# Designs tried in a protein design run: peptides against a protein of PDB entry 7PB4. Part 35

Target 1, 105 residues: chain A of PDB entry 7PB4
Amino acid sequence: KMLNIKEYKEKLLSTLGEFLEDHFPLPDRSVKKKKKNIQESSVNLITLHEMLEILINRLFDVPHDPYVKISDSFWPPYVELLLRNGIALRHPEDPTRIRLEAFHQ
Target 2, 218 residues: chain B of PDB entry 7PB4
Amino acid sequence: DALQMAVGYFEKGPIKASQNKDKTLEKHLKTVENVAWKNGLASEEIDILLNIALSGKFGNAVNTRILKCMIPATVISEDSVVKAVSWLCVGKCSGSTKVLFYRWLVAMFDFIDRKEQINLLYGFFFASLQDDALCPYVCHLLYLLTKKENVKPFRVRKLLDLQAKMGMQPHLQALLSLYKFFAPALISVSLPVRKKIYFKNSENLWKTALLAVKQRNR

## One batch from the design tools (peptide; aimed at target 1 F103)

Design b2_p10_6 (made by RFdiffusion4)
Pose (drawn by RFdiffusion4):
Structure b2_p10_6 (pose): chain A 91 residues (1-28, 43-105), chain B 212 residues (1-189, 196-218), chain P 10 residues (1-10)
Amino acid sequence: KMLNIKEYKEKLLSTLGEFLEDHFPLPDVNLITLHEMLEILINRLFDVPHDPYVKISDSFWPPYVELLLRNGIALRHPEDPTRIRLEAFHQ
Amino acid sequence: DALQMAVGYFEKGPIKASQNKDKTLEKHLKTVENVAWKNGLASEEIDILLNIALSGKFGNAVNTRILKCMIPATVISEDSVVKAVSWLCVGKCSGSTKVLFYRWLVAMFDFIDRKEQINLLYGFFFASLQDDALCPYVCHLLYLLTKKENVKPFRVRKLLDLQAKMGMQPHLQALLSLYKFFAPALISVKIYFKNSENLWKTALLAVKQRNR
Amino acid sequence: VLFQMIEELL
């Protein structure tokens, strides 16, 4: 069961990365890829379940933040505009 | 054949400015509906015309008439439904066309050969609950399509939030009751749905439904 | 599509 989940996870991640690079590229400060942004969000969601918010730096391309906000993937902090969290789909 | 000429005409897409082209389009569309309302269409023709209508090609009236004449002689391929869902996801489709398509999918539910690949699109179907114009029809569709495996906690939570936003609507209550039946531990809380008149009820479709 | 893939991932 564990190996099956692993194979599925790795396949899903690889195909997701390819899809992101194909459909959500950077334009050309130092910006990070959307993949790294999603990785940071996913890591913070499970590492700190009581505070899954990550600060928005200059490396976050505002179009990516707004894209994640519009599609229900990322959620804004009720008071702090510089923080965003990932929607907890698992619960 | 008389129908294949119209299918090919619709596959060619919209043409130049109209000198006599309006009459030509009308003749082809009349031929298609006559065949559809007399004995029905085959699976291949339906696969073609449904996806042509749900695409950006042709105006709203042509797509509406095509959808209203999408009556199967036998069965409907599921792959056609999957491509139709992909065309909805494209977004170049009219709202009224989307409502008509969901009504058609609800009406033609028992005439789809397989429904497992369609159930795999449960997420795309569920995400359309945000749209309050599609909400009743999407709820009617999900009432038919929902299996036990589809009742995920996230969806229960989002459906409860939507019920709190919109109120205890009949279609929302019916879908929530189905979710309760399938997963009572995730939450506490088929049949009549408004605007569920079968627009595509021909006589032969009726005899096929009774034979079903 | 992205939403669905993220939902499946999580």

Design b2_p10_6_s1 (made by RFdiffusion4, then SolubleMPNN; from b2_p10_6, 3 letters changed)
Fold by OpenDDE base, seed 4:
Formats: sequence, structure tokens, C-alpha cells
Structure b2_p10_6_s1 (fold): chain B 105 residues (1-105), chain C 218 residues (1-218), chain A 10 residues (1-10)
Amino acid sequence: as target 1 above (105 residues)
Amino acid sequence: as target 2 above (218 residues)
Amino acid sequence: MLRLMIEELL
């Protein structure tokens, strides 16, 4: 069962990778460091693929607490995309935490 | 100058100790409004104020007024638009603010300095078609953004599903017609050939201001 | 749509 889940995970991530790159790429932040104090938090945004991988891994590694904290590396449009499409759910008591929806079980 | 002081006020936020917070806020807001409608705002000022309007730092009434005066002197930075879309997804702005933003984005589209990064947001805009309040404006935006490479079978299916749900909406018909133009083999349905393209609120709130901007930059 | 694609892959 675990091997099948890992293989399934890898297949899912591989198939989604091309699709996510083509249709939901990260915007090129031209970090022109113009000195203006907008803390453009130099936080490296992760890809949507990496975000899904984190969520899937958490679900498998910690099934009793499958929630991931939304970090500054999580691009808000990606979070919204996952939530709106029912791929992820917010924690009922902590809106800063999200989990993968059970259809990935 | 008065504008720099006003922008600085919104950027730094209200200092707790001011007894007349509302009067100070109104003074700075009027300063921004007056300059924006008379002369337009610099790209840097729009960058700051647009982020403030969408961040939820101020109340909805203030955010709405700021967003309504996001009129460029020359150009809007594409990066400001990308950041703005990010703020919309954080969920701290009202539904009315989201609608106003898409109206603004359509109205200001020609004043955005480049489109490469905005084109990368195509999938996010397309996902927003499911919101009934946003759908008319998102269709208009997508009509401006759509290239042949964006027309995919899964997007065609989604548009046809939306048409089945919502009926033959003029804005949806316009977008479908464009899709059929780029990829006729993907759209088997007969579309009215001679239907005038119609988008809701084609007369935007900024029409007069944008004419003035174009005249100053000629 | 993304959900449907994921569901089709699932």
C-alpha cells in the first residue's frame, strides 16, 4: 500500500509538473533592488508544484495533523487557487494553516 | 510636497497619537485624489497606494477611494499589477474592491508598461471566471490578454460549461468568439458571427481622466 | 478545472 501511494504521488506530481509550469508559472520578480523600503521580502517563492509536494508529503507523514503553515514562500495566488478548486482546505481554527483535501487519500 | 506627505502617511500608517485621525486621513486622501485626477500619479506612487488599497490596512471606503484615483501620469508598472493580484488572493479586500480592481485593470490596460508577467497570470484570471460578480470583467480582461497559446481544450470546455450554466452572456460570447478565432477546431458550437462585442460597463469611471492622460503624453 | 485534472489523474 505505501509503495503504491508513493508511486501514485510521484506520478501525480510528475504529470502535474508540466501542466503547472505551463499554466501557473511564477511571475519573474524583476527584483530591481530599487531602494524603496517596500519590504519586497526577498523571500524566494516556491512553485505550485513544490507547494503541492509539501502538502502531499505532510498528509502522508503526519496524517493526524496534515496541516501546513502558510509561509512567506507561499505565493498568495497559489494558495487561493488550491483553496478555490477544493484541492486544499484551511484549518477551521487557524486560517494560516492549510491541508490537502481528502480526495488525494 | 503635499502628495509625498500624503503617500507617506498611507505607507507608514496612522500614528496612534493623532487626536484628529479622521481629519488627517481625509486631508491626505483629498490630496491624493486631487493630484491623481488633475495630473495623474507616478508609477512609484501607484505601486505604493495600490498595495495599500488592497492590503486591508484601511477600511473599505478608504480603499475604494484610493483605488478610484489610481490614475497614471504616464505608465503603470506591471510589477504593481502582479503585486495587486497577489493581495486580491489574500482575502483582506471586499468583493466590491475586487470588482473595482478588475474594472480598473481593464480601464488602465493600455497604460501598463509591459504585459509579459500579466500574461503569466492568465490561469489565475481564468480561474476567477467562476465568480459571478467578476465574470463580466474577467472576460473583458481575458479578451485583451488571450493569445493562441492560451486556447487549450480544458479552457474551452470550462467556457462552454459556464455558458451552459449562465446562458449566452455577451461578455462570454465575446471571449468564446476570440477562442474560436485562434482555435476553430476546438469549438464545434456555432457562435453568432456578427454579434457586436459587448462588455459590461464599457464606459469606465476613468474615461475622462484617461483622455486627459493621453493628451498630456502626446 | 485543476481539481478535475487532478481527479482525472487520481
Scores: peptide ipSAE 0.038, ipTM 0.791, DockQ to the pose 0.174
OpenDDE base, seeds 1, 2, 3, 5: peptide ipSAE 0.043, 0.036, 0.044, 0.038; ipTM 0.808, 0.772, 0.812, 0.778; seeds 1, 2, 3, 5 fail the geometry check

Design b2_p10_6_s2 (made by RFdiffusion4, then SolubleMPNN; from b2_p10_6 with V1M F3R)
Fold by OpenDDE base, seed 1:
Structure b2_p10_6_s2 (fold): chain B 105 residues (1-105), chain C 218 residues (1-218), chain A 10 residues (1-10)
Amino acid sequence: as target 1 above (105 residues)
Amino acid sequence: as target 2 above (218 residues)
Amino acid sequence: MLRQMIEELL
């Protein structure tokens, strides 16, 4: 049963990967390495695919607390995209936490 | 420079010790407004102020005034637009600010230095079509951005669904007509042959300012 | 939309 879930998860993620890359790519931060001292926090943004993977993993690994804390690596447009499309839900008491919506019930 | 002081004030925030915070804010805001409408703003100034207007650092009234004076002297950096879209998604700005931003984005579209990264945001803009308040302006933006590669069956279905829900809106018809032009096989529906594409451009808040910018850059 | 696409893939 667990193997089938993992395989299903991998298949889902792989199928989504190409679609997400094509339609929702990260903007290329032209990190112009200009030396100037502005501490632009070089937070590495994760892909939408990686974000979904994190959410799916959390749902399967910790089903009783399936919420993931929104990190600085979470690109706000992706978070909003997931929330607006009902793919993710905010925690009712902590808006910094989101879960995958149980569309797989 | 008065403008640099004003921009610096908005960037750094109000110094706690000022007894007349509101008067100081108004002074700096008027400085920005005056320069923006007379001469336009540098790309760097727009970058700073646009982010401030959308970050929720100030109240909606201030944010609205800042956004209304985001008039370029020459160009707007694409990076500023990408950052702005990110701020819109953080949800700290009002719905009215979002509408104003999309109006601004359409109005200033030709002054954006590059479009490569904005084109990558196509999917996000398309998702915003579901917002009734944004839909007219998003359709116009998408009309400007749409390439053949963006015309996909799922997007066609979504546009047709929106049309079924909202009726035959001129802005939606304009976008659908463009989609049909790029991919006629995907749109079997007969679209009314409108001789003129009508977007809600009649109320461009920046019409006079944009004419002045174009004249200065000639 | 994205949800439906995900659901269709699922």
Scores: peptide ipSAE 0.053, ipTM 0.810, DockQ to the pose 0.180
OpenDDE base, seeds 2, 3, 4, 5: peptide ipSAE 0.047, 0.045, 0.049, 0.043; ipTM 0.820, 0.815, 0.823, 0.811; seeds 2, 5 fail the geometry check

Design b2_p10_6_s3 (made by RFdiffusion4, then SolubleMPNN; from b2_p10_6, 3 letters changed)
Fold by OpenDDE base, seed 1:
Structure b2_p10_6_s3 (fold): chain B 105 residues (1-105), chain C 218 residues (1-218), chain A 10 residues (1-10)
Amino acid sequence: as target 1 above (105 residues)
Amino acid sequence: as target 2 above (218 residues)
Amino acid sequence: TLRLMIEELL
C-alpha cells in the first residue's frame, strides 16, 4: 500500500514536472552578478514542482498538520498561483503556512 | 543631487529624527515626480522605486503616486518587472495598485529592454485573467506577449469560459482573435471580425510623458 | 485549468 502511494506520487510529480517547467518556469537570474558588494540575499528559489512535492509530502507524512511554512525559497508568484487556483490553502490562523488542498476529501 | 536624495529616502526609509516626516516625504515625492515627468527616471531609479511602490512600505496614496511617475528616461529593466510581479504576489499592495501596475506595464511595454523573462511569466499573467478588475489590462498585456507556443487547448478553454461568464468583452475578443490566428483549429467559434481592436487603455495616463520619452530617444 | 489538471492527476 505505501509503495503504491509513493509510486503514484512520483508518477504524479513526474507528469506535472514537464507541464510546470513548460508553463511556469522560474525566471532566469541570468543577470551576471557583477561582484559588487551588495548582499543580494542569495536565496535559491525552488521550482513549482519542488514546491508541490513538499506540499504533497507534508500531506502524506503529517496528515493531521499538513501545513508547510512558506520559506524564502518559495517564489511568491508560485504561492499565489497555488492559492488562486485552489491547489493550496493558507492556514486560517497563520498566513505563513499553506497546505495542499485535498481534492479527494 | 535632489533625486538621489529622494530615492535614497524611499529606499532607506525615514531617518527617525525628523519631526516633520510627512513634509519630508512630500518633498521627496515631489522631487521624484518632477524629475520623472520632465526627464524620466534611470532604470536603476525605476528598479528601486517600483519595488518600493509594490512592497507595501508606504501607504496606498504614496505607492500610487510613485507608480504614476515610473516614467523611463530610456529603458526599463526586465528584472524590475519580474521583481514587481513578485511583489504583486506577496499581496502587500492594494487592488488599485495592482490595476495601476498592469496599466503601467502595458503603457511602458515598448520601453522594457528585454522580453524573455516577461514571456516566462505568461502563465502568471494568464492566471490573473480571473480578476475582473485586472482582466482588461491583462488581456492587453497577453495580446502583446502571446506567441504561437503559448496558445494551448487549456488556455483556449479558459478564455471561452471567461467569455461565457463575462460576455463578449472587446479585450477578450481581441485576445481570442489572436489565439485563433495562431491556432485556428483550437477555436471553432466564429469571432466577429472587429476592424479595430479596442483595449480600454486608449486613455493612457502616461500619453504625454511617453511621447516625450520617444522624442528624447530618437 | 491548473487545478483541473492537478485534480485529474491527483
Scores: peptide ipSAE 0.044, ipTM 0.818, DockQ to the pose 0.273
OpenDDE base, seeds 2, 3, 4, 5: peptide ipSAE 0.040, 0.043, 0.044, 0.044; ipTM 0.807, 0.809, 0.820, 0.806; seeds 4, 5 fail the geometry check

Design b2_p10_7 (made by RFdiffusion4)
Pose (drawn by RFdiffusion4):
Structure b2_p10_7 (pose): chain A 91 residues (1-28, 43-105), chain B 212 residues (1-189, 196-218), chain P 10 residues (1-10)
Amino acid sequence: KMLNIKEYKEKLLSTLGEFLEDHFPLPDVNLITLHEMLEILINRLFDVPHDPYVKISDSFWPPYVELLLRNGIALRHPEDPTRIRLEAFHQ
Amino acid sequence: DALQMAVGYFEKGPIKASQNKDKTLEKHLKTVENVAWKNGLASEEIDILLNIALSGKFGNAVNTRILKCMIPATVISEDSVVKAVSWLCVGKCSGSTKVLFYRWLVAMFDFIDRKEQINLLYGFFFASLQDDALCPYVCHLLYLLTKKENVKPFRVRKLLDLQAKMGMQPHLQALLSLYKFFAPALISVKIYFKNSENLWKTALLAVKQRNR
Amino acid sequence: VLEEIKMRLE
């Protein structure tokens, strides 16, 4: 069961990364890829389940933040505009 | 054959400015509906015309008439439905066309050969609940399509939030009751749906439904 | 989570 989940996870991650690079590229400060941004969000969601918010730095391309906000992937902090969290789809 | 000429004409897409082209388009569309309302269309023709109508090609009236004449002689391929979902995801489709398509998918549900690959699109179907124009028809579709495996906690939470936003709507209540039946531990709380009149009820389709 | 992200971005 564990190995099956692992194989599925790795396949999903690789295909997601390819899809992101194909459909959501950077334009050319130092910006990070959308993949790294999603990785940070996923990591913070499970590492700190009581505070899954990550600060928005200058490396976050505003179009990516807005994209994640429009599609129900990322959620804004009720008071702090510089923080965003990942939607907890698992619950 | 008389119908294949119209299918090819619609596959060629819209043509130049109209000198006599309006009459040509009308003749081809009349031929298609006559065949559809007399004895029905085959699976291949349906696969072609449904996806042509759900694409950006041709105006709204042509797509509406094509959708209203999508009556199967036998069965409907599920791959056509998957491509149709895909064309809905493209976004170059009219709202009224989307409503008509969801009505058609509800009406033609028992005439799709397989429904597992369609159930795999449960997520795309569920995401359309945000749109309050598609909400009743999407709820009617999900009432028919929902299995036990589809009742995930996230969906229950989002459906409860949508109930709180819109109120206890009949279609939302019916879908929530189905979710309760399938997963009572995740939440506490088929049949009549408004605007569920079968627009595509020909006599032969009626005999086939009774034979079903 | 990854599946929902991928689906929504499509």

Design b2_p10_7_s1 (made by RFdiffusion4, then SolubleMPNN; from b2_p10_7, 5 letters changed)
Fold by OpenDDE base, seed 1:
Structure b2_p10_7_s1 (fold): chain B 105 residues (1-105), chain C 218 residues (1-218), chain A 10 residues (1-10)
Amino acid sequence: as target 1 above (105 residues)
Amino acid sequence: as target 2 above (218 residues)
Amino acid sequence: IYEEILERLK
């Protein structure tokens, strides 16, 4: 039974991952490193899948404070997407923090 | 060059020492406006100014004026649009600014040099249909972007659900009609045979400017 | 949770 649950979870994760890659891919930043103005911080954007994993893990690991600070690696359209679809919520007092919505309620 | 000074002002911010910050701002804004409407802006200038308009660095009135004069001399860089969408989502711009941006994007769509990366944003734009204020313009944008590969059952369902909620809106009907064209098997609903597709504000704020741009590029 | 996320994205 446990193996089946694990396998099922893995399958779901795989399905979700594929869906996210197909429909919500990151735009290719033409990192044309034109040399001169260094200041565009090469912030490595994470995938939507990775973002969701962070949010899910935080919810389970710290259920009393399930909020994650929005880092520079969080692509703003992804944040907006999650908020708009009711998957994530902003902290009421700190807009730089978001949490996964509790679906188990 | 007066334009370069103006763009530089917006990019770097006001140099602390000027007592008349508002007058200086207005001067530079007028410079940008004048050049944009007369000759259009270079892609690099649009890149800079578009980000400024959406970043929330300046007030809503200034941002609105900047967006209104984002008129290309020749082309708009796709990268500028992608970056702009990112800034739009940071939440520092007003709802009216967002609406204006999408109006601008639709109006200037043909002047974007490439659309490959913008097409990757299809899912994001589609999700924005839920915003009532954006919906008409997003429908128009999606109408321009939609390929057969984008027409999926789950999106059809979402559109139909949206129609059930909002009613038979012309912009939504236009998009649904396109979806039916690409995937007739997915849409069993009889759509009114509209000979003309009507999107909200077919007369854009840039009508005269667009004509001028097209004339320059011929 | 994953199913719900997927459902909300679809």
Scores: peptide ipSAE 0.728, ipTM 0.935, DockQ to the pose 0.353
OpenDDE base, seeds 2, 3, 4, 5: peptide ipSAE 0.727, 0.728, 0.726, 0.727; ipTM 0.935, 0.935, 0.935, 0.934; seeds 3, 4, 5 fail the geometry check

Design b2_p10_7_s2 (made by RFdiffusion4, then SolubleMPNN; from b2_p10_7, 4 letters changed)
Fold by OpenDDE base, seed 5:
Structure b2_p10_7_s2 (fold): chain B 105 residues (1-105), chain C 218 residues (1-218), chain A 10 residues (1-10)
Amino acid sequence: as target 1 above (105 residues)
Amino acid sequence: as target 2 above (218 residues)
Amino acid sequence: ILEEILERLQ
């Protein structure tokens, strides 16, 4: 049962992946290599695909606490996108935590 | 340079020692405002100050004043806009600041040096149409950004659904008309031929400044 | 879940 869910998830994620890449790509960070001193923390932003994987995995792995802490790798526009579309919800007491919405099956 | 000192103050934050923090803040803010309206700001200054205005480092009144004086001398860096959108989403700025930002973005659109990365944000901006306060300005922004490649069936459906919910808003009709122009087969509904595309005049706040910038860059 | 996510993004 768990294997089937994983395979199903992988297949659906693959289909979703193309859509996400086409319509919600990360902006090209012009790595301004040259100016050394701006400690713009080179935090590697994760893709929207990866963000969704994290949220989905947390929902399945820890259904009683399905919240994920927003890290610096979470691009803020992606977070807002998921919230606005009703895909994710903020924790009512901790705005730094989000969960995947429980979609009524 | 007085401007450099003012920008440095906002970037580094108030030095603890001054008893009259408010007077110092006001002095530096007035310096930025004066230079911005007279001469415009360099792209680097806009980069710094735009992030400050949207980061929530200062109060809403200060942030609003900073954002209102984000007037370029020549160009605005696309990177500054992309970073600004990120700050906007962190949730430390007010709703009024968000509206003001989109008004600013539309007003200053022609002064942004490149559009390639902003175009990648198309999907994000499109999702922001659901915000009633932002919708008129986002429609205008999307009208400026929309290419044939952006006109997809799912976006057409979303726009039509939004129209059904909000009614036939002039800004939404303008965007739909553009979509129909690029992809007439996707929009079967007869849109009234509006002779005049009407967007809220977002430029009104900067009208005088924009005229001055255009005159300096000629 | 993924279908619903796609539907909400589309």
Scores: peptide ipSAE 0.699, ipTM 0.931, DockQ to the pose 0.370
OpenDDE base, seeds 1, 2, 3, 4: peptide ipSAE 0.696, 0.701, 0.698, 0.699; ipTM 0.930, 0.931, 0.931, 0.931; seeds 2, 4 fail the geometry check

Design b2_p10_7_s3 (made by RFdiffusion4, then SolubleMPNN; from b2_p10_7, 4 letters changed)
Fold by OpenDDE base, seed 5:
Structure b2_p10_7_s3 (fold): chain B 105 residues (1-105), chain C 218 residues (1-218), chain A 10 residues (1-10)
Amino acid sequence: as target 1 above (105 residues)
Amino acid sequence: as target 2 above (218 residues)
Amino acid sequence: ILEEILQRLK
């Protein structure tokens, strides 16, 4: 039963992934040439797909504390997108934490 | 150079030692404003100052003044715009700053060197249509960005739903008319043939400056 | 959940 749920989740994520890649791709970070000194921390941004996976997994794994801390790998426009569309919610006391919205089935 | 000193001040922050922090800030701000309106700013200066204005490092009044003087000498880097959108979403800027940014983006659209990466943000901008304060300006931006490939059935439905909710707004009708032009089969509703596309004149704040920039680049 | 996410993004 758990395996079937995982496989189903993976398949749905794959379908969603194609949509996300088409309509919400990451901007190509112009490879700033290695000018040495600007420690712009090359924080690798994760895809919207990966972000959603993290949020979904947290909801299932820790349903009593489904919040994920926003890291530097979270592209701010993605966070705003999820919040605006009612897919995610900010923690009421900690704006650095977000959760997947509990969709009424 | 006075401008370099001013930009450096905003980038590095106020050096602790000056008793008159407000006077120093005002001096540097006036320097930036003066150069921007007279000559325009270099792309690198805009890159730095735009991020500062949107990062919430300074108060809203200062951020607003900086953003109002983001006038290019020649071009604005697309990368600066992409970074700016990111800062806008961090939530440290006011709603008024967000509106001003989109007005600025529309006004300065032709001076952005490339559009490829901005076009990738189409979906994000489209989602921002739900914000009532941003909607008129986002519609204008989308009108400038929209290609045939962006006109999808789900976006058409969303626009029609917005129209049903907000009424027949001129800016929304303008965007829908463009969508119908690219994909007439997706929009069965007879849109009134508006002879004049009406967007709020976002350029009014920079009208004189934009004329000067165009004259210098000729 | 995934269907709902997709619907809200669409």
Scores: peptide ipSAE 0.709, ipTM 0.934, DockQ to the pose 0.350
OpenDDE base, seeds 1, 2, 3, 4: peptide ipSAE 0.708, 0.709, 0.705, 0.709; ipTM 0.934, 0.934, 0.934, 0.934; seeds 2, 3, 4 fail the geometry check

Design b2_p10_7_s4 (made by RFdiffusion4, then SolubleMPNN; from b2_p10_7, 4 letters changed)
Fold by OpenDDE base, seed 1:
Structure b2_p10_7_s4 (fold): chain B 105 residues (1-105), chain C 218 residues (1-218), chain A 10 residues (1-10)
Amino acid sequence: as target 1 above (105 residues)
Amino acid sequence: as target 2 above (218 residues)
Amino acid sequence: ILEEILRRLQ
C-alpha cells in the first residue's frame, strides 16, 4: 500500500512536470551576454515546477509560517498564474511573500 | 537629441529635485509623444519606455500616456513584449494599464519581429481569460496566437465553462470557432456560423498611427 | 495537493 502511494506520487509529479513544461515553459531569455555593464544581474529564473516545489516544501516544513519570499528567480507571470488559479496566496501584509493555498481547508 | 534626452529622463529619473519637476516631465512626455506619432519609435526606445510604463515608476496618468505612444517606426522586439508581460504581473500597474497593454499588443501584433517566445506565453495568456476586464482582448490575442498544438481538451473545457459563466460572448465565440477549426472532435457544441469575427476594435486608439507605420514599411 | 494543483491548472 505504501509503495503504491509512493509510486502514485511519483507518477503525479512526473505528470505535473510534463504538463508544466508543455504548457508553461519559460521564455528563452535571449541573454545576449553583451559584456559591458556588469549589473544586469543574470538572475536565473526557476521553472514553475521548481517554484511549486518550494511552496509545497515550505508548507510542510514551516506550517505556522508557510510563506515564501518572492525572489528575483520567481518569474512574475508564474506568480500571477498561481495566484489567479487559487494555487497560491499573497501574505496580507507583505505582498512580497506568497504561500501555497491550503486545499484541505 | 530631444528624444534621447526625454527617454533618458524616464529611464534614469529626474536628476535634480528641481521645483519644476512636473513641467520637465510634461516636456519630455510631449517630446516622446510627438516623435512617436509623427515618425514612430525605434525598437530600443520602445523597449525602454514600455518597461517604464508598466513598472509603476510613474503615476498612472503618465504610464497611460507613454503606453499610448508606443508606436514603432518599423518593428517591436519580441523580447520587449516578453519583458513587458513580466512587468505587468508585478502588480504595480493599474487594471486600466493592463487592459491598455493588451489592446496595444493586439494592435501592434503584426509589427512584432518574432512570435516564437510570445507563443510560449500562450498558457499564461489563456489563464488571463478569467479576468473579466481582460477577457475580450485576451481572446483576440489568443485568436492571433492559436495553433493546432495549443488546442487541448482542458482548454476547450475551460472555454466552455467560461462561456457558461459569461454567456455567449462574441470574442469567446470567435476563439471557440478557431478551436473547432483546428480540433473539431473536441467541440461537439454547435457554434453559430459567423460570417464575420467580431473583436473589440483595439486598433481604434492607434488607427492613424498604424496606417502611417504600414506606409513607412512599404 | 499535487492533484489539486494540477486540477486548478487544467
Scores: peptide ipSAE 0.722, ipTM 0.933, DockQ to the pose 0.351
OpenDDE base, seeds 2, 3, 4, 5: peptide ipSAE 0.723, 0.722, 0.718, 0.722; ipTM 0.933, 0.933, 0.933, 0.933; seeds 2, 3 fail the geometry check

Design b2_p10_8 (made by RFdiffusion4)
Pose (drawn by RFdiffusion4):
Structure b2_p10_8 (pose): chain A 91 residues (1-28, 43-105), chain B 212 residues (1-189, 196-218), chain P 10 residues (1-10)
Amino acid sequence: KMLNIKEYKEKLLSTLGEFLEDHFPLPDVNLITLHEMLEILINRLFDVPHDPYVKISDSFWPPYVELLLRNGIALRHPEDPTRIRLEAFHQ
Amino acid sequence: DALQMAVGYFEKGPIKASQNKDKTLEKHLKTVENVAWKNGLASEEIDILLNIALSGKFGNAVNTRILKCMIPATVISEDSVVKAVSWLCVGKCSGSTKVLFYRWLVAMFDFIDRKEQINLLYGFFFASLQDDALCPYVCHLLYLLTKKENVKPFRVRKLLDLQAKMGMQPHLQALLSLYKFFAPALISVKIYFKNSENLWKTALLAVKQRNR
Amino acid sequence: LYQKVQELLE
C-alpha cells in the first residue's frame, strides 16, 4: 500500500512539475519558480498545522500569488495581507 | 452520403463571407437534425458534432441547434463526453451552451456506454458549483454521477458552505441528502429537478428509454 | 492545476 502511494505521489509530482514549467513559466529582484512556491506552501501546511501562513516576499511573483488565489489554492490571512496559506484539501 | 457531407462541412469550420453560405449551412444543419429526429445519429457523428459545437467554431445558434439535435441512434461514447468536458474547461464556450450541454448530459445519461471515465471527471464537475447559473444543472448531474468514493470531506465542507451561501436550495438539498446517505459520519444531511424537461425526447429515443 | 494540487494533498 505504502509503495503504491509513493509511486503515485512521485508520478503526480513529476507530471505536475512538467505541467507547471510548460504552462506557467517565469518572465525571463530574484524570483522563485511556482514550483518552489508551492513546495514552501505545502511544507508549511504540514510542518506548522497551527500556523500555515507564509510571508510574501519580493521573490514571490505577484501573478503567481494571484493565480493561486483565484483558483482556490491559496487563501489570504484575514488581517495580515503579507501572509498566505494553502487550502487544506485533505480535510 | 447525405449526412456525411454535413459532418465534413462542419469539420471544415466556418468559411468565407456569406453569398450563398447561409443557405448552405442551413441545408447541412437541416439534414443533420432530420436524420437525428428521424432515427438518430451514430456514435462517431455525435463524437464529431458535439465537440464541434462545444468548441469556439461557429456561432451560438449553430452550436445550440447542434446540441438540440445530438440524439443517439444507439449509444454515446464516453470518450466524446471526456473531450466535451475538456472543451468546457477551455472556456471559449457560451454560458447558455454550457447549460444546454449539462441538460443534455443529464438527459442522455443512460445512453452513455460507460460512465467510469466520466466519474473520473467528478472534480471538474464539482468545481462548476461556484457558478450560480450552472448550479442546479450541475447538482442534477452530480446526483446521478455520485458514487461512495466521490464523497470526500473537502467536497462535503464546500457543499455545506455553498448551502450556507445560497440557502437550502432543492438541488443542493438533494445532493446533500445523497452525500449524507453515502457518508453519514462526515455530515448529517433524487429526484425532481427544475428545468429538467427532456428537450431531446424523440419517439425512437422514448422507445429506447423504455427498452432500457 | 487545481485538480493536481487537490489530488496531491488528498

